# Designs tried in a protein design run: peptides against a protein of PDB entry 7AE7. Part 124

Target 1, 321 residues: chain A of PDB entry 7AE7
Amino acid sequence: KVYKDLREFLEVLEQEGQLIRVKEEVNPEPDIAAAGRAAANLGKNQPAVFFEKIKGYKYSVVTNVHGSWQNHALMLGLDKNTSTKDQFYELNRRWDKFPVPPNVVKREAAPCKENVIDKDINLFEILPLYRINEQDGGFYISKASVVTADPEYPDDFNKLNVGTYRIQVKDRDRVGIQALAMHDIAVQLEKAEAENKPLPIAITIGNNPLVTFMASTPVGYNQNEYEFVGALQDGVPMDIVKSDLYDHLYVPAGSEVVLEGHIIPRVRTVEGPFGEFPGSYSGARLQCEVKIDRITHRTNPIFENLYLGIPWTEIDYLMAL

## One batch from the design tools (peptide; made by RFdiffusion4, then SolubleMPNN)

Design b2_p18_3_s4 (from b2_p18_3, 10 letters changed)
Fold by OpenDDE base, seed 4:
Structure b2_p18_3_s4 (fold): chain B 321 residues (1-321), chain A 18 residues (1-18)
Amino acid sequence: as target 1 above (321 residues)
Amino acid sequence: MEYDEVEQKNKELNAKHS
C-alpha cells in the first residue's frame, strides 16, 4: 500500500491496532508526554498516540507515528508482523529503484493548500505546541521535513534538500533551526550568507510517513529525497506541489501544515536546551532563525511531533534501517 | 527581537512545574 498523506497512514495504523486515540481533553503538559510514555510501556509494539483535544488549542497532535517496527512495516505497506530482516531486505530492494521522480500537481489539487495564512501569523493558532521534555528550553517542532535548495543552483531539482532538523519556536512567526555543518542545509545556508541573502525555506509538518523517513535519512547532496520516496513506494511517484512563495521549492502535496519563509542571513539566536535523548540534553547554542512569511494548511491540521521515550525513540526506528 | 509570547508561555509552564 502507498500513502498519499499522514491521514491515510493514521487510518491504517488505527485499523491495524497501532494507534491509540485519546478522546478526552488533555493538558499539553504533562499529559502528552505522559501518555506517550504510557503507550511506550505497552511493549515492543508501540502504537502511535493521537490526541483529539488539547486544552487551549484548536487542533490535534499525533506522536510516535514511527515508534515501532510494526509502524515501520506498515509505512512500507507491508504486513505489520513483517520481520526487521525482511523489512531491511525490502527497503534495500526498493532503494535500488532510485530515482523515481515525483508528480508535480496543481495548487488546486494539493490538500496542503486548503487554507492560507499570509498575515498576523501565529504558530500557536495552528500547532498545539508543548514541551516534549520537562526541561526543554521551549516548544519544539521535531518531526518536520524541511525543504531548501542550493541558492547557486535553485533550478537543480537534484540539489533540492528535504531534511529533518531541530526547530524551536521563538515567536509567533519565528523559529530557531539547528543547521549543523554536516547537514546539507548548512552548505546551502553558507552560500546564501556569503552573499548576505535570505535562504528560502519550507517547513512541512504531518507528511506521508516515507517523506518523514527520507528526510531523516542521509542522502547525497545531489540526490533528491522525493525521488527516494518514490523508490520506497516501490516505484509509485509521490505528489509534490510548488510552494506559494518560491518557484524552486516543492512541498509534499498532502502536508498537514507548510510553514514558508526564510532563514535570516547572518543572524544567530540562542536555541535549546533540548532533550534529544532520554536523560540527556544538548546545550544551548547560537542557531539560525527562520521568519515565517506564509502558512498553508489542511483543514483541521494534525500536528505530528516526535516522541522521545525509553527504550527506543522514533529516531531509533527512523535510523535503524 | 522580542519573543514575548513564547517567553510568557514558557514562564507560565515553568511556574506550573515549580
Scores: peptide ipSAE 0.007, ipTM 0.341, DockQ to the pose 0.210
Fold by OpenDDE base, seed 3:
Structure b2_p18_3_s4 (fold): chain B 321 residues (1-321), chain A 18 residues (1-18)
Amino acid sequence: as target 1 above (321 residues)
Amino acid sequence: MEYDEVEQKNKELNAKHS
């Protein structure tokens, strides 16, 4: 099974008994985090949790999408009871199919382009934002696949980077991003900042689960994560579409929300703290700031966000194989 | 990674959260 988007994956998770649907209205805090913890306590077969209604917001939230070995097996289009060993062997077998170039679809064929916001941008209108942990210094977007390019080689598709970074909402049209020196985005940002230029960026939310998986998986600077997604789809290309603001940035065609903008050059603002693990907070740091200039989104967009809990965090499964 | 490295990592993660 290959998934075009998050929605097709959530449908399979629900069919396989790996998704809990919460139909009653919940408070963003503490109910989302509390329900995530409750789902984690169900044992090794942790389901995704889908919140249909969040008080004060228009749209839905899903958490813990990658939060079990069963969900990981289903992501690979395998039987949910496939052993971790067999999942590993299948992943490696498919990895050897790299590169599988993506299909570039027309704008009109891309679900992420159904709606456009290009003025009066307010992230709180499009994303049901909440504190993941009670002591977080703000609202975080924790499962975004962030697209950037090399500013010296913008047309080199192999240098297009799709990564997962810690993103704090700073204002209605601004986010802080943690770009560590070890990340490919930091190399690209350094080049832009050397010339005092903005770095173009697309922050994509609610993707094909293999996009999210590859965005969390380190690859070579000259390797494109989308070409690995095609490999992990057993040779089926994924669909990408050109960003609206930038000719050189491509986003997943099926993204629920795409935040297009730029990293402001040579600006650092306070970001954090964030509870990376239960009871463990990373301190506040000076991090990069992104200005959001345009949003595209699917009708009734689903906000996919990270679950952090005991004994296993969702990130543990994303980085386990 | 080899499977043994994955298994070891999973054991370490389980030990950290136990």
Scores: peptide ipSAE 0.024, ipTM 0.474, DockQ to the pose 0.017
Fold by OpenDDE base, seed 5:
Structure b2_p18_3_s4 (fold): chain B 321 residues (1-321), chain A 18 residues (1-18)
Amino acid sequence: as target 1 above (321 residues)
Amino acid sequence: MEYDEVEQKNKELNAKHS
């Protein structure tokens, strides 16, 4: 089975008993994190947790989407009881199908384009933001697939990077991004900053689960993550659409929210602390700042965010194979 | 892109979708 978007995957998770739906209004803090921890205590078959109603917000949150081997099997379109070993072998078999080029769909065919915000941008109106950990220095977007290109080769699709980075919300239309030197985005940013130019960026939230998986999986700088998604879909291309602001950036057609903007050149602001691991905080550091210039989103967008409770965390499952 | 280019692009997009 192949999924076009997060919603199709969540439907399957629910059908397979791998999603808990919380219908009661919750407080964003501490209830989201507390419910995630409670779900993690259900044993090996940790479900996703979908919060329909969050106090003070209009939209929903889903966590722990990748938070079990069952969910990982379902992501691959396998039986939920497929062994980790068999999942690994199937993943490797499909990996050899690379490259599988994506389909570029028209703007009108892309669900992520249903709504547009280009003025008076306020991230708090679109995303039910909360502290993942009690001691976090702010609100984090921890499961976004971030799209950037090489500013020297903007039309080279093989250099289009889709990665997962720590993103702190800084203001209504500003986010901090942790672009470490080991990340492909840092190479692209260095080139832009050498010329004192902004780096175009699209921060995509709530994707096809294989997009999120590939964004969390290191690949070569000259390899496109979308072509691996097609490989992991057993040769079925994924659907992408051109960003609104940039002709050279492509986003998943089914994204729940797309934040289009730019990394401000040669600006660094305080980011953190963040609880990356249970009981372990990365300190505050000077990190890059992104200006959000345009938002596109699906109607009633779902904010997919990372569960960082008791190990195993979602990141452990995303990086385990 | 400078801010003015982003603003111009947004205006063009809005005009195309109006």
Scores: peptide ipSAE 0.007, ipTM 0.299, DockQ to the pose 0.022
Fold by OpenDDE base, seed 2:
Structure b2_p18_3_s4 (fold): chain B 321 residues (1-321), chain A 18 residues (1-18)
Amino acid sequence: as target 1 above (321 residues)
Amino acid sequence: MEYDEVEQKNKELNAKHS
């Protein structure tokens, strides 16, 4: 089975008993994190947790989408009881199909384009933001697939990067992004900053689970993550659409939310602390700042965010394959 | 793209999608 978007995957997770739906209104803090921890205590078959109603917010949250081997099996369109060994075998078999170029769909065919916000941008109106950990220095977007291109070669599709980065919300229309020197985004940012130019960026939230998986998987600088998604879909291309602001950036057609903007050149602001692991916090650092210039989103967008509960975090599963 | 270009692009996009 291939998934077009997060919603199709969540439907399968629910059908397979791998999603808990919380229907009662919850407080963003501490209830989201607490419910995630409670779900983790259900054992090895940790379900996703879908929060339908968040107090003070309009939209829903889902966590722990990748938070079990069963969820990973289902992501690959396998039986939920497929062994880790067989999942690896199938992953490797499909990996050899690279590259599988994505389909570029028309704007009108892309669900991520259903709604537009281009003025009075307020991230708090679109995303039910909360602290993932009690001691976090702010609200984080932790499962975004961030799209950037090489400023020197913007039309080179092979240099289009889709990565996962730690993103702290700083203001209504500003986020901090952790671009480490080892990340492809850092190479692209260095080129932009050398010329004192903004780096175009699209921060995509709530994607096809294989997009989120590939965004967390290191690939070569000249390899496009979308072409791996098609490979991991057993040769079925994924659907992408051109960003609204930038002709050279493409986003998943099914993204729940797309934050289009730019990294401000040579600006660094305090980011963190963030609880990367339960009880372990990275210190506050100076990080890049993104201005959000345009938002596109699906109607009733789902905010997919990372689960960092004990004993196993969602990141442990994302990095294990 | 400078900020003014982004603002202009948003205006153009709004005009196209209105």
Scores: peptide ipSAE 0.031, ipTM 0.655, DockQ to the pose 0.023

Design b2_p18_4_s1 (from b2_p18_4, 5 letters changed)
Fold by OpenDDE base, seed 5:
Structure b2_p18_4_s1 (fold): chain B 321 residues (1-321), chain A 18 residues (1-18)
Amino acid sequence: as target 1 above (321 residues)
Amino acid sequence: MTFPRTTAAAQKIPELEK
């Protein structure tokens, strides 16, 4: 099974008993994090948790999508009871299919383009934002696939980077992003900042699960994560679409929400703290700031966010493959 | 530090799996 989007994957998770649907209205704090923790305590078969109704918000949240070996098996289109060994074997087998170039679809065919917000941008109207940890310095988007390109080689598709970065919401139309030196985005940002130019960025939320997986998997600077997604789909290309603002940025066609904007050159603002690991808070640091200039989103967008609780956390599973 | 596990939503999770 190959998934075009998050929704197709959530359907399979639900069919396979790997998704809990919370239909009752919940408070964004502390109920989302608490429910995620409760689900994580169910043992080895940790389900995704889908919150249909969040008080004060219009849209839904899903957490712990990658939060178990069963979910990982299903992500690979395998039987949910596939052993970890067999999952690794299959992943390695498929890895050898790299590169599998994505399909570039027309704008009209991309679900992420169903709705557009290009004025009076307010992230709180689109994303049901909440603190993941009690002592977090703000609201985090912790499971986004962030798309950037090399500003020196913008048309080199092999240098298109899709990565996962810590993102704090700073204002209605601004986010802080943690671009560490080890990240490909930091290389690209350095080039842009050397010329005092903005770095184009697309922050994509709620993707097909292999996009999220590959965005969390380090690859070579000259390797495109989308071409690995196609490999991990056993040779089936994924669908991407051109961003609205930038000709050289491509986003997953099925993304629930796409935040298009730019990293402001040579600006650093306070970001954090964030509870990256249980019992460990990263300190507040000066980080890059992104201005959001345009949002595209599916109708009734689902906010996929990372579950961070007691180990095994969702991040532990993402790092295990 | 994560949020406490004792919310109404958290309490329903085990019931929803049965």
Scores: peptide ipSAE 0.010, ipTM 0.458, DockQ to the pose 0.150
Fold by OpenDDE base, seed 1:
Structure b2_p18_4_s1 (fold): chain B 321 residues (1-321), chain A 18 residues (1-18)
Amino acid sequence: as target 1 above (321 residues)
Amino acid sequence: MTFPRTTAAAQKIPELEK
């Protein structure tokens, strides 16, 4: 089975008993984090948790989407009881199908383009933001697939990078992003900053689960994550669409929310702390700042965010394969 | 430090699986 978007995957998770739906209104804090921890305590078969109603917000949150081996099996379109060994074998088999080029769909065919916000941008209106950990220095978008390109080779599709980075909300239309030197985005940013130019960026939220998986999986600088998604879909291309602001950036056609903007050149602002692991906080650091210039989103967008709790965390599962 | 585990929402999770 192949999924076009997060919604199709969530439907399967629910059908397979791997999603808990919370229909009652919850407080963003502490209820989302507490419910996530409670779900993690259910044992090895940790479900996703879908919050339909969040006090003070219009839209929903889902967490722990990748939070179990069963969810990973289902992500690969396998039986939920497929062993970790067999999942690994199948992943490796499919990996050899690289590259599988994506389909570029028309704007009108892309669900992520259903709604546009191009003025008076307020991230709090579109995303039910909350602190994941009590001591977090702010609200985090922790499960976004971030799209950037090489500014010297913008038309080289092989240099298009889709990665997962720690993103702190800084203002209504600004986020901090952690671009470490080991990340492809840091290489691209360095090139832009050398010329004192903004780096175009698209921060995509709520994707096909294999996009999220590949965005968390290191690949070569000259390899496109979307072409691996097609490989992991056993040769079925994924659908991408051109960003609204940039001709050279392509986003998943089915993204729940797309934040289009730019990394401000040669600006660093305080970001953190963030509780990356239970009982451990990263210190505050100077990080890059992104200005959000345009938002596109699906009607009633789902905010997919990372569950961070007692190991195994969702990150552990995303990196374990 | 994480938020307390015991919230009204967390208590309902086991009931939603029945």
Scores: peptide ipSAE 0.006, ipTM 0.427, DockQ to the pose 0.150; fails the geometry check
Fold by OpenDDE base, seed 2:
Structure b2_p18_4_s1 (fold): chain B 321 residues (1-321), chain A 18 residues (1-18)
Amino acid sequence: as target 1 above (321 residues)
Amino acid sequence: MTFPRTTAAAQKIPELEK
């Protein structure tokens, strides 16, 4: 089975008993994090948690989407009881199908283009933001697939990078991004900053679960993550669409929310602290700042965010594969 | 090309199945 978007995957998770739907209105804090911790305490078969109603916000949140081996099996279109070993064998088999080029769809065919915000941008109107950990220095977008290109080779599709980075909300239309030197985005940013140019960026939220998986998986600088998604879909291409602001940036056609903007060159602002692991907070550091210039989103967008609670957390599963 | 993490992950599988 192949999923076009997050919604199709959530439907399967629910059918398989791997999604808890919270229909009652919850407070963003502390209820979302508390419910995630409660779900983690259910043992090895940790379900996703879908919050339909959040006080003070218009839209929904889903957490712990990748939070169990059962969810990972289902992501691969396997039986939920497929052993971890067999999941890895299947991943390896499918990996050999790389590259599987994505389909470029028309703008009108891309669900992520259903709605546009190009003025008076306010992230709080689109995303039900909350503190993931009690001592976090702010609100984080922790499960975004961030799209950037090589500014020297913008038309080289093989150098298009889709990665997961720590993103702190700084203002209505600004986010901090942690671009570590070991990540491909840091190479691209260095090239842009050498010329004192902005780096174009698309921050995509609520994707096909294999996109999120590949964005969290290091690949070669000259390898496109979308071509691996097609391989992991057993040879079925994924659908991508051009960003609205940048002809050279492609985003998943089914993204719930796409934040299009630019990294401001040679600007660094305080970011953090963030509780990356239970009881462990990363210190505050000077990090890059992104200006959001345009938002596209599906009608009634779902904010997918990472659960960081008692081990095993989603990050443990995402790093284990 | 074998998934680079598969080797590291495969080594962790026995620990994860425990």
Scores: peptide ipSAE 0.008, ipTM 0.453, DockQ to the pose 0.021
Fold by OpenDDE base, seed 3:
Structure b2_p18_4_s1 (fold): chain B 321 residues (1-321), chain A 18 residues (1-18)
Amino acid sequence: as target 1 above (321 residues)
Amino acid sequence: MTFPRTTAAAQKIPELEK
């Protein structure tokens, strides 16, 4: 089984008993985090949790999508009871199929383009934002696949980077992003900032689960994560579409939400704290700031966000193999 | 966060099968 988008994966999770649907209205805090913890306590078969109604918001949230070995098996299109060992072997087998170039689809064929917001941008109208941890310094977008390119080689598709970064919402149209020196985005940002130029960025939310997986997996600077997604789909290309603002940035065609904008050059603002691990908070630090200039989104977009709780957390499964 | 496929996560896999 290959998934075009998050929705197809959620359907399979639900069919396989690996998704709990919460139909009653919940409070963003503390109910989302509390329900996530409760799901994690169900043992090894941790389901995704889908919140249909969130007080004060229009749209839904899903958490713990990658939160179990069963979910990981299903992501690979395997039986949910496939052993971790067999999942590993299959992952490695498929990895060797790299590169599998993506399909570039037309704008009209891309679900992420169903709706456009290019003025009066307000992230709170599109994303049901909440504090993941009680002491978080703000709202975080924790499972975004962030697309950037090399400013020196914008047309080199092999240098297109799709990564996962800690993103704090700072304002209606501003986010802080943690770009560490070890990240490919930091190399690209350094090049842009050397010339005092903005770095074009697309922050994509609610993706094909293999996109999210690859965005969390380190690859070579000259290797494209989308070509690995095709490999992990056992040779089936994924669908990407050109961003609206930038000819050189491509986003997953099925993304629930795409935030297009730029990293403001040589600007650093306070970001954090954030509870990265249970019982530990990272301190506040100066981080990069992104201006959001355009949003595209699917109708009734699903906000996929990371569950952070007692190990094994969702992040542990994303990184385990 | 680029999580290195740390050998540490791979080392925990056998502990989960116990």
Scores: peptide ipSAE 0.009, ipTM 0.488, DockQ to the pose 0.028; fails the geometry check

